Peptides against a protein of PDB entry 8YR4. Designs and how they scored, part 211

Target 1, 309 residues: chain A of PDB entry 8YR4
Amino acid sequence: PRGSPALQLVVLICLGLMGLERALNVLVPIFYRNIVNLLTEKAPWNSLAWTVTSYVFLKFLQGGGTGSTGFVSNLRTFLWIRVQQFTSRRVELLIFSHLHELSLRWHLGRRTGEVLRIADRGTSSVTGLLSYLVFNVIPTLADIIIGIIYFSMFFNAWFGLIVFLCMSLYLTLTIVVTEWRTKFRRAMNTQENATRARAVDSLLNFETVKYYNAESYEVERYREAIIKYQGLEWKSSASLVLLNQTQNLVIGLGLLAGSLLCAYFVTEQKLQVGDYVLFGTYIIQLYMPLNWFGTYYRMIQTNFIDMEN

## One batch from the design tools (peptide; made by RFdiffusion4, then SolubleMPNN)

Design b2_p26_6_s1 (from b2_p26_6, 21 letters changed)
Fold by OpenDDE base, seed 5:
Structure b2_p26_6_s1 (fold): chain B 309 residues (1-309), chain A 26 residues (1-26)
Amino acid sequence: as target 1 above (309 residues)
Amino acid sequence: LLEQFQQLAQQQAQQALAAEAAARAA
């Protein structure tokens, strides 16, 4: 980003956070190995508990899977919003200015129907993604139920309860926070449509704009409309980061509680080291598809909002 | 150009979604 030293600093911070994510990808497996070794050696509870807590903290920073929902990734995404908005605004203004430099013949040859067709292609692509997410969400819910049953039957009832509470809280918060976000999404979409309409009106009045040499004035009006839109977009995107971080926190707390309890039972020789590995692996496996559930519910809401407009 | 850029932005958003989906599938 040229011209804003603050945004350049944000880019550097984001690059630093990407480096930190790579470091976490190495550290998390190392700490996990150390836990397994300490469990195998029947190490003292205090050393084991500290190592488990440290692992869960690192895992919270990393997040599940590729780290897309970890604290570091969420912080990066949050900071990147302003950089994205600056870039988007600059590109939109360049395009809009260029459209005003184009010939009248180019403007007269384009029907408003092409703009509508691009919108329809966007909606059809979203619908296809929704169908894919349905096919991933249903299995995920089944895996959660199977997991609760498995842990309740083969583990102590406390493990089944932890998984049940964690997953129920995760799903409930996902729904509630996503419903709350819908207001920001609706406001954003309404302002996007209004900004687009202003751009179209300016381009339809191309002859008048050229006659008055008002190109710079129309570009500035469009800039103001984009800034207003980006204020709403920021709220929408920031609310998404908040959702993802809330989800990560719930899973992190569930993983912490369950991992400490499992480690304790292994030290008491009630469970085997393999059971600890199983629990950790299973919770992580449940977490990976749940990230899609948040995206799915968001996409459903987006489609409902787009159908209401 | 605006349509090409909106198509490119949609294609980049779809590629970013597909890259997020591929990064989640990886």
Scores: peptide ipSAE 0.007, ipTM 0.381, DockQ to the pose 0.023
Fold by OpenDDE base, seed 2:
Structure b2_p26_6_s1 (fold): chain B 309 residues (1-309), chain A 26 residues (1-26)
Amino acid sequence: as target 1 above (309 residues)
Amino acid sequence: LLEQFQQLAQQQAQQALAAEAAARAA
């Protein structure tokens, strides 16, 4: 945000909090490992109690495990409200000024309500795109990279390879299936709008429909439009289930391969029991934000399309 | 449901008429 030092400071604080979230994503599994190892070694209660208390505190800061948003993420979201409002207002003013620079012929050819709706969609699309990119996509990719580095350095290179292959395949399939699914969603939305427009037109012309006793004809045409819509809705919903199942299968295969390898290394006394628990916990933790990646990617695509219109 | 559709239809008709009136006033 150029022109407000206070908002620049807030952005820097938000970036610092994002870095802290990344650190927590590594530390929480490590502390959980340490608890399991201390329990296995029958360590003194004082050491165990300190480690458990530290873990619970870190988990409160991180969130995610209990369906609750972490304190750090909530604080970041709270601080970002002012930055979002500044960005939204700036984009809205830029769109509004651009609309005033457009030719009179463009304004005469379009309804003022349609122009405002385009402006609102454009503003929402740009601000939404930025927020999804900065707070969801980039952090998720960073967590994957950090995970690959962590497993490659502190485990065996084979674990880093499994995570790399699993996440690369997951991302690729998520993109490909999401792009394929977007066609069905667009067709569904177009048919929904057409069905709604037909219902509205029939109701606006109610007197004419009554005059010609065409009620049964209009109802049947509306029924046909609904059936066509439901056929497209089913394809959209079924494609979502297919996406989710494909994602679940990829993560399941990665978890299986890595868990078997970890179990093998524990049997060879190269890793501790806590390291097995760490691997499982960390993979599940990486999966949670990735489950939303397909939704974020689609929102990004929608926002780009809405910005181009 | 019919009342909701009628309200939506009236809102769209009023928006269409307001937009035509705005296009004639410009």
Scores: peptide ipSAE 0.000, ipTM 0.260, DockQ to the pose 0.017
Fold by OpenDDE base, seed 4:
Structure b2_p26_6_s1 (fold): chain B 309 residues (1-309), chain A 26 residues (1-26)
Amino acid sequence: as target 1 above (309 residues)
Amino acid sequence: LLEQFQQLAQQQAQQALAAEAAARAA
């Protein structure tokens, strides 16, 4: 934010908190591993109690892996409200200024309320998109890279490869299946608008429909339009379930392959029992933000389509 | 009426998106 040193400081603090979240995402699984190893070794209570207390404190700071439940994430989100409001207001003022520069003929051809609604949606969409890119996409990609480096250095190159292949396949399939789904969603939205237009035209021509006793015909025509809409809605919803199931299958296969490999190395005494738990915990921790990635990528595409119209 | 139907459809679409988000968070 140009012109407010206080908001610039808040942005720097938010970036620092994002860095702290990345450190917590590595430390929490490590401390959990250490607890499992200390329990397996029957270590002294003092060492175990200190490690458990440290883990619980770090887990409180991180939260449940849903990016909104941790203390650090909540503090970041709270501080970011003022930055978001500043950005929103700046975009709204730029759009409003641009609307005033447009010709009188453009304003006479459009309903002012519709233009204002498009501007408000556009502002919300851009601000939401930027916040999502900065706080969810970039951090998730960073966590994947950090995870690959960590597993490659402290475990074996095979674990880093499994994580890389799993996450790359997950992201690629998410994009490809989402683009395929956008076809069904566009068809659904077009049919929804057409069904609504028919209902409005029938209601506006109510006197004519009543004069011709055509009420039953208009109701049946509306019913056919609803059935056609529901057929497209079903395809859109079924394609969403297919996306979610494909994502779950890819993560499940990655978790299976890595867990079996980890269990094998534990059996060979090359890894400890805690390392098996670390791998499972870390993969599940990466999965939670990625599940949101598919939802927000759809929101991005919808908002882009709504801005092009 | 058309604006009310558009607002209702937007509220339903937002509720469906929020319900889909809530069903993924559960």
Scores: peptide ipSAE 0.007, ipTM 0.389, DockQ to the pose 0.033; fails the geometry check
Fold by OpenDDE base, seed 3:
Structure b2_p26_6_s1 (fold): chain B 309 residues (1-309), chain A 26 residues (1-26)
Amino acid sequence: as target 1 above (309 residues)
Amino acid sequence: LLEQFQQLAQQQAQQALAAEAAARAA
């Protein structure tokens, strides 16, 4: 983005954060290996607890199995919103101005195809929604229940309680924050439709716009509509980053509590080193489908909001 | 062209969301 040094700095920061994500992807496995080695060597609790805490902190920065939900990735996504909005607005204004430079013959023929495409998106969205609820939501809930039962029976009731509290809090916060986000997305979609309708109206009246040499005026009105849309889009996208970060925080706290408790029981020779590895792997495996659940509950709500409009 | 580009951007955003979804499945 050549026009704003602030956005260039944000792009450089985002590239730096991408480099940090790559470093975290290497460091997290190394710290995990170090924990396994320290557990095998029966290292003192203080060294073990520090290494576990450092690992969980690095894992919080990285995120779960996909680096897309880590704190660093969320921060990158948050900073990138303004760069995306600037680029989108510039491209939309360039295309809109170019459409006003095109001949009248191009404008008369194209309006009927848009309504059909909105209808096709609505129908495909509902069918995909039902399939997703059946194939991902139900299995994920089953895996959580199986996980709670497994950890309660084979480890200790405390592990089952940690998993139960972590997953219940994760699901509850996912629902509550997603319902809160729905308001921002509805407002965004309503403003998107209004911005599109304004562009379509300007392009219908192309003859009148050309007759009055009002192309610059219509571009300015469209710019104002895009700025208003981008204010709502920012709230929607920022609320999404907040959801992902809240989810990452809940899983991070559950992983911290469970990993410290597991490491303590391994130190007391009540559990094996393999049990620590199993717990950490299983929590991450439970997190992946739940992170998908959040993404698809977001898609579900997008599609419902897109059907309401 | 703007509609095709917005539709392509929405398809690319949906494909990027579906590819980010598929990359989270892998």
Scores: peptide ipSAE 0.007, ipTM 0.385, DockQ to the pose 0.024; fails the geometry check

Design b2_p26_6_s2 (from b2_p26_6, 21 letters changed)
Fold by OpenDDE base, seed 2:
Parts: structure tokens; sequence; C-alpha cells
Structure b2_p26_6_s2 (fold): chain B 309 residues (1-309), chain A 26 residues (1-26)
């Protein structure tokens, strides 16, 4: 981005974070292997606990199985918001300015046909997403219940409790933070509609704008409307990063508590090394559908808000 | 123009939503 050294620095930081994500993708499996080896060798608890804690910390930075919800990814996405907004605003202003220049030729050619088809796509998308949510939510809840029962029966009751608390807290925080986020999304959509309406009005009145040579004035008014919109968009996007990070933190804490407890029981010869691997794999396996659920729930909430406005 | 600008804004919004969704789905 030419003109803001701050945004150039943010781009460099984002590229550095992308490099860090790639390093984490290699380190996480290595640390996991090291845990399995240390468990097999019956290594002292202090070495195991440190390696497990380090693994979970690296996994927290990477994300629970999909790299999209890791701390580093969330930080990248958070920093990238301003770069995206700058690029978007620049493109929108260039298009708007070019449309005022082309306005007479364009307005004569395209009056009648395309408006009707856009409304139908929105409604069909929401219905498809609702169906997909129902077909993914119910199985995911069933898998969580089956997981709690499995860990309570075949492991110590403490494992079932950890899974229960982790998944219940994950679901509860997902709902609560999504409801909180809905306010920011509604405010953003209202301002987007107002910004669009202003662009529409300016383009419908392009003959008047051209008659007064007011193209630069209309572009500046549109820029101000975009800046106001982008202030609300930033709150919406930042609240989303906060949701993803909260989800990652809950899974990270559950994985830490359960992995330490598994490692302890393996050192006490109450569980096998395979049981440790099973627990870690199963928590990650439960997290993946929940992450998709959280994404689709957010998307459906967004689409419902977009239909209300 | 308005329909293409709205379509382009909707495509940019749908692309930002799809990129934000794809970046969440990945």
Amino acid sequence: as target 1 above (309 residues)
Amino acid sequence: LLEEFQKLQQQLQAQRLAEAEAERAA
C-alpha cells in the first residue's frame, strides 16, 4: 500500500506471522512425537510436563487442527483488517470515480435486467446454510455426548469431566460472543446500506453531478461514508477474531488439562501411551466440527441480519 | 452501473465473506 508506512509495516508483520505459522506446522508434530517417545521411555514427570506444556502452547499458537483459529492466525487476521480496508476503499473509490466519468455511456445501456436475480441468491443461501447447520450441529452434539460417555467409562471420570467442561464452555462462549457480535454486525450492515444508497443516489443523479462538475465532491462524500462504514466493519471483524481466539483458548485449556492428566496416568501405569494419543486426537477431532459449526453459525447469523435489513 | 456496482459490491462483500469464511474454514 503506497502512502502509509504504518500499513507497510503491518504487511511485513503479517508476512512474518505467516512464516511463523509454517514453522509451527512443523514444530507441533515434532513436539507431539517427542511426547510419545518420552512416554514410551518412561521419562521423569518434570520432563514430560514441560514437553506437554510446550506442545499445547505451540498448538495454541497454531490452532486446534485447522490453522485458521490459532493465535498467530487470529493476530494475522486482526492486523490484516486495516490493510484490507485500505485496499477495499481504494478500489471502491477508483470504481466510483471511473463510473462518474463513464456515467453517460453506461446509464443508457444497462437499465432493466439484472436487479431481480440478486434477491433470490440471498434467500437460497440462508436456507442452504440453515439446513447444513442442522445437519452438522446435531451430529456434532451427538459426537460430544458419545465422547463424554466414552471417556467417562473407559478412562477416569476426570477425563469425561474435562471434555464436558471444555465442550460446554466452548458452546456457551460461542453463542454468547456471537450474540454480542450481532450488534456490531447490524450496525455495520445499516451503515453499508446507507453508504450504498449514497453511491446509488450519486450515480442516478450523475447528469446533475456532471452538469455541476461535482464528481470530486461526490467522491469525497463517498470516501467519508466508506470511512464511517470501515469503522463499524473493523469492530465486526475484530469481534470475530475475538470469538475465534476465545474458542482457541478454551480448546487449548481443555487440551492442556487433559494432556497433563493423561501423561500423569501413563507415568503411573494406569493408562497406556496409546490412551494419551487417543485423548489428544479425540479432542482435536471434536474441535474440528465445532469450529465449522461456529463458522456456519456466524455465517447464518450474518445472513439473517442481512435479510432483516 | 448501479446493478454492476451493487453486484461488484456484493461480489466484493461475498468475496470478503467467502475469504473470511474460507480463512475460518481452513
Scores: peptide ipSAE 0.020, ipTM 0.566, DockQ to the pose 0.024; fails the geometry check
Fold by OpenDDE base, seed 1:
Structure b2_p26_6_s2 (fold): chain B 309 residues (1-309), chain A 26 residues (1-26)
Amino acid sequence: as target 1 above (309 residues)
Amino acid sequence: LLEEFQKLQQQLQAQRLAEAEAERAA
C-alpha cells in the first residue's frame, strides 16, 4: 500500500507478529519441557505454578496446534482487515474503470450463470452441512463426552467438572456469538448485492454513461458503495476475530485450571508426570475439532443467508 | 466482460472465503 504510511506501518506490525508467532512455536515446547523436568525433580510448588502459568500464557498467545486461533494470530488478522480492504477496493475500482473503457460486447449468458451459481451454492451448502454434522459435530460431541467420563473416572471428579464447564461454556459462547455475527453477515451480503447490482446496471447502461461522459460519476458512486460494503465487512471480520479470541480465552482458562490442578496432584504423588502430559494433550486435541466447529457453523449460516437474499 | 467481472468477483469472494476458511483451518 504505497499511498498510506499508516497501512505500511500496519503491514510492518503484521510481519513482526508473524515473527513473534514463530518464536512462540519454539518457546511453547521449551516451557512444556521445563514443566516436565520440574515435575520429575519434585520442584517447589511456587516455581512449578509460575512455569505452568507462563506456559499457558505463551500457549494463549500461540493458540492451538496450527496457531491460527492464538491471540497473536487474531491480532494479525484484525490488523490485516484494513490492508485487505485497501487492496480489494483498489483492484475492484481498477477493474470497474477498465470495463468502462472497453466496448462491452456482452453475450447474454448472464441468466444461465446466475442459475448455475444459485444451484452450486445450494448444493454446496447442503453437502457442507451434512458433511459438517457427520464428520465434525457428532464426533466432537462424542469426544467431549468420552473425555468427561475418562477424566471423571481415572483422574478425579474435579477434572471432569473442569472439562464439562470449559466445553459447555465454549459451545454456548460459540453459538451465541455466531448468532450475533449472523446479523452483521446479513447486512454485509445485502450491501454486497446492492453494490454488485449498481455495477451491473452501470455496465449494462454503458452507452448512456459514455454519451453523458458520466464515467467518473459512476466510478465515484461505485467507490462509495464499496466503502459502505467495507464498513460492514469490517464488522463481520472483526466479529470473527472476537469469536476466535473468545474461544481461545475459554480454552486457555480451562487449560490453566486443569493444568494447575494436575500439577498440584502430581506434587502430592496422586498422579504421575505422564498424567499431566495426557491432560494437556487431550485438551488440545479437543480444541482442534471445536475450532472447526465454529468455522463450519459460520459457513453453514453464510450459505443459508446467501440463499435467503 | 460482465461474466468475467462476475467470475472475478466470484473468485475474489471464493478467495476471501478460502482465506477466511484457511485462517480458520490454520
Scores: peptide ipSAE 0.023, ipTM 0.589, DockQ to the pose 0.024; fails the geometry check
Fold by OpenDDE base, seed 5:
Structure b2_p26_6_s2 (fold): chain B 309 residues (1-309), chain A 26 residues (1-26)
Amino acid sequence: as target 1 above (309 residues)
Amino acid sequence: LLEEFQKLQQQLQAQRLAEAEAERAA
């Protein structure tokens, strides 16, 4: 934001809060591990109570499993509202100025309401894409890298390898299945637009349809178009379920392999019971942001397609 | 009627997009 030093300071504060969220994502599982170990060792109440109180305070700052409900994330979101509004307004004014520079012939060929709808979709798409890249993609990749480093340094190289293979396979399959799914979504959107156009044309020509008593014929043509649309919608929805199930399977296999390895090392007295709980908690914590990654990759692709049209 | 139908279709499309996003959150 080049126009306001106050907004630049807010951006720097938001980046600092994002760094704090990354630190909390490591500290919360560590404190939870320590509680389980202290309970297992039957440690003195004073040490346990202090560790539990510290954990609850850190968990309040981090938030629940979604990460978006924590005090730090809420404060970040609140401060970012003004930055988002400034960016949105700048993009909107740029699009509006560009539309006025376009030839009168382009404006006469399109209904003003359609032009405004394209401008609004373009503005929301660009602002959403930028906010997504900064607040979801980059932090998720950072958490994965931090996780690999943490498990490789403090556990064993085998745990770092399991997390690396699991996350790499998850990301690769998410991209490949999302690209495959994009074909079904494009076909669905094209058929939706064609179905809508038929309904609009029939309603605009309602006097002619009524004059020829063709109401039943137009309803049947609309029904056939809906059935064809629903066949494409089913393929799109089924492909989403397949993506989600594939993602769940990859995380499940990673969790199984890592949990069995943790359990084995606990039996060999190389790890403590708390380390088993830490691994499970940390993998589930990484999964929650990653579940959204496939949605947002699709949003990015859709926004690029909607900007080209 | 046509403008209301177009608004309703836009709302249904936005709702389906939001449901397809919510199905990934569940």
Scores: peptide ipSAE 0.022, ipTM 0.576, DockQ to the pose 0.031
Fold by OpenDDE base, seed 4:
Structure b2_p26_6_s2 (fold): chain B 309 residues (1-309), chain A 26 residues (1-26)
Amino acid sequence: as target 1 above (309 residues)
Amino acid sequence: LLEEFQKLQQQLQAQRLAEAEAERAA
């Protein structure tokens, strides 16, 4: 934010907190591994108690895996409110000034309240999207890269390869299936608008409909339009279920392959029992942000489709 | 009638949004 050194400092603190979240995502599984190993080795209580206390503290900072419940994430979100408000206000003022520069004829032809609502939805969408890109997409990609590096260095190249293939396939399928779904969503929105227009036209012409006793005919036409809409809605919803199931299957296959490989290496005494727990915990931690990625990528596409219309 | 229909459509859209948000929260 230009002109406010305080908000620039807040942005730097938020970036620092994002870096801390990435460190916590690595450390929490490591400490959990260490607890399992110490329990397996029947280590002294003092060492175990210190490791458990450290783990609980790190887990408090990270949160319950959703990221949104962690102290660091909450602190980041809290600090970011002021930056978001500054950005929103700046975009709103830019749009408002631009609207005032537009011809009086444009303002008379369009309901100013509807344009203002479109502008407000547009600004909130853009600021939300930018915040999402900065705070969810970039960090998720960073976590994947850190995960690949970590597993490649501390386990075996095979684990790094499994994570790489799983995450690459997940991202690719998410994009491809989401682009495929966009066709169904556009068709649904078009039919929704057509169904709404028919209902509005029928209600505006109600005197003519009554004069011709055509009420039953208009109701049947509206019913047909609803059935057609519901058929498109079903395709949109079913395509969403297919996306979610495809994502779940990819993660499930990655978890299966890596868990079997880890179990095999534990049986060969190349890895410890704690390393099996680490792998499972870390994959689940990578999955949670990615699940949000699919949800918000849909929100992005929705907002872009709604801006094009 | 048109305003009531628009209100009903807005309520249905708000319900669908709330259901879609509830399905995202579950």
Scores: peptide ipSAE 0.016, ipTM 0.520, DockQ to the pose 0.029

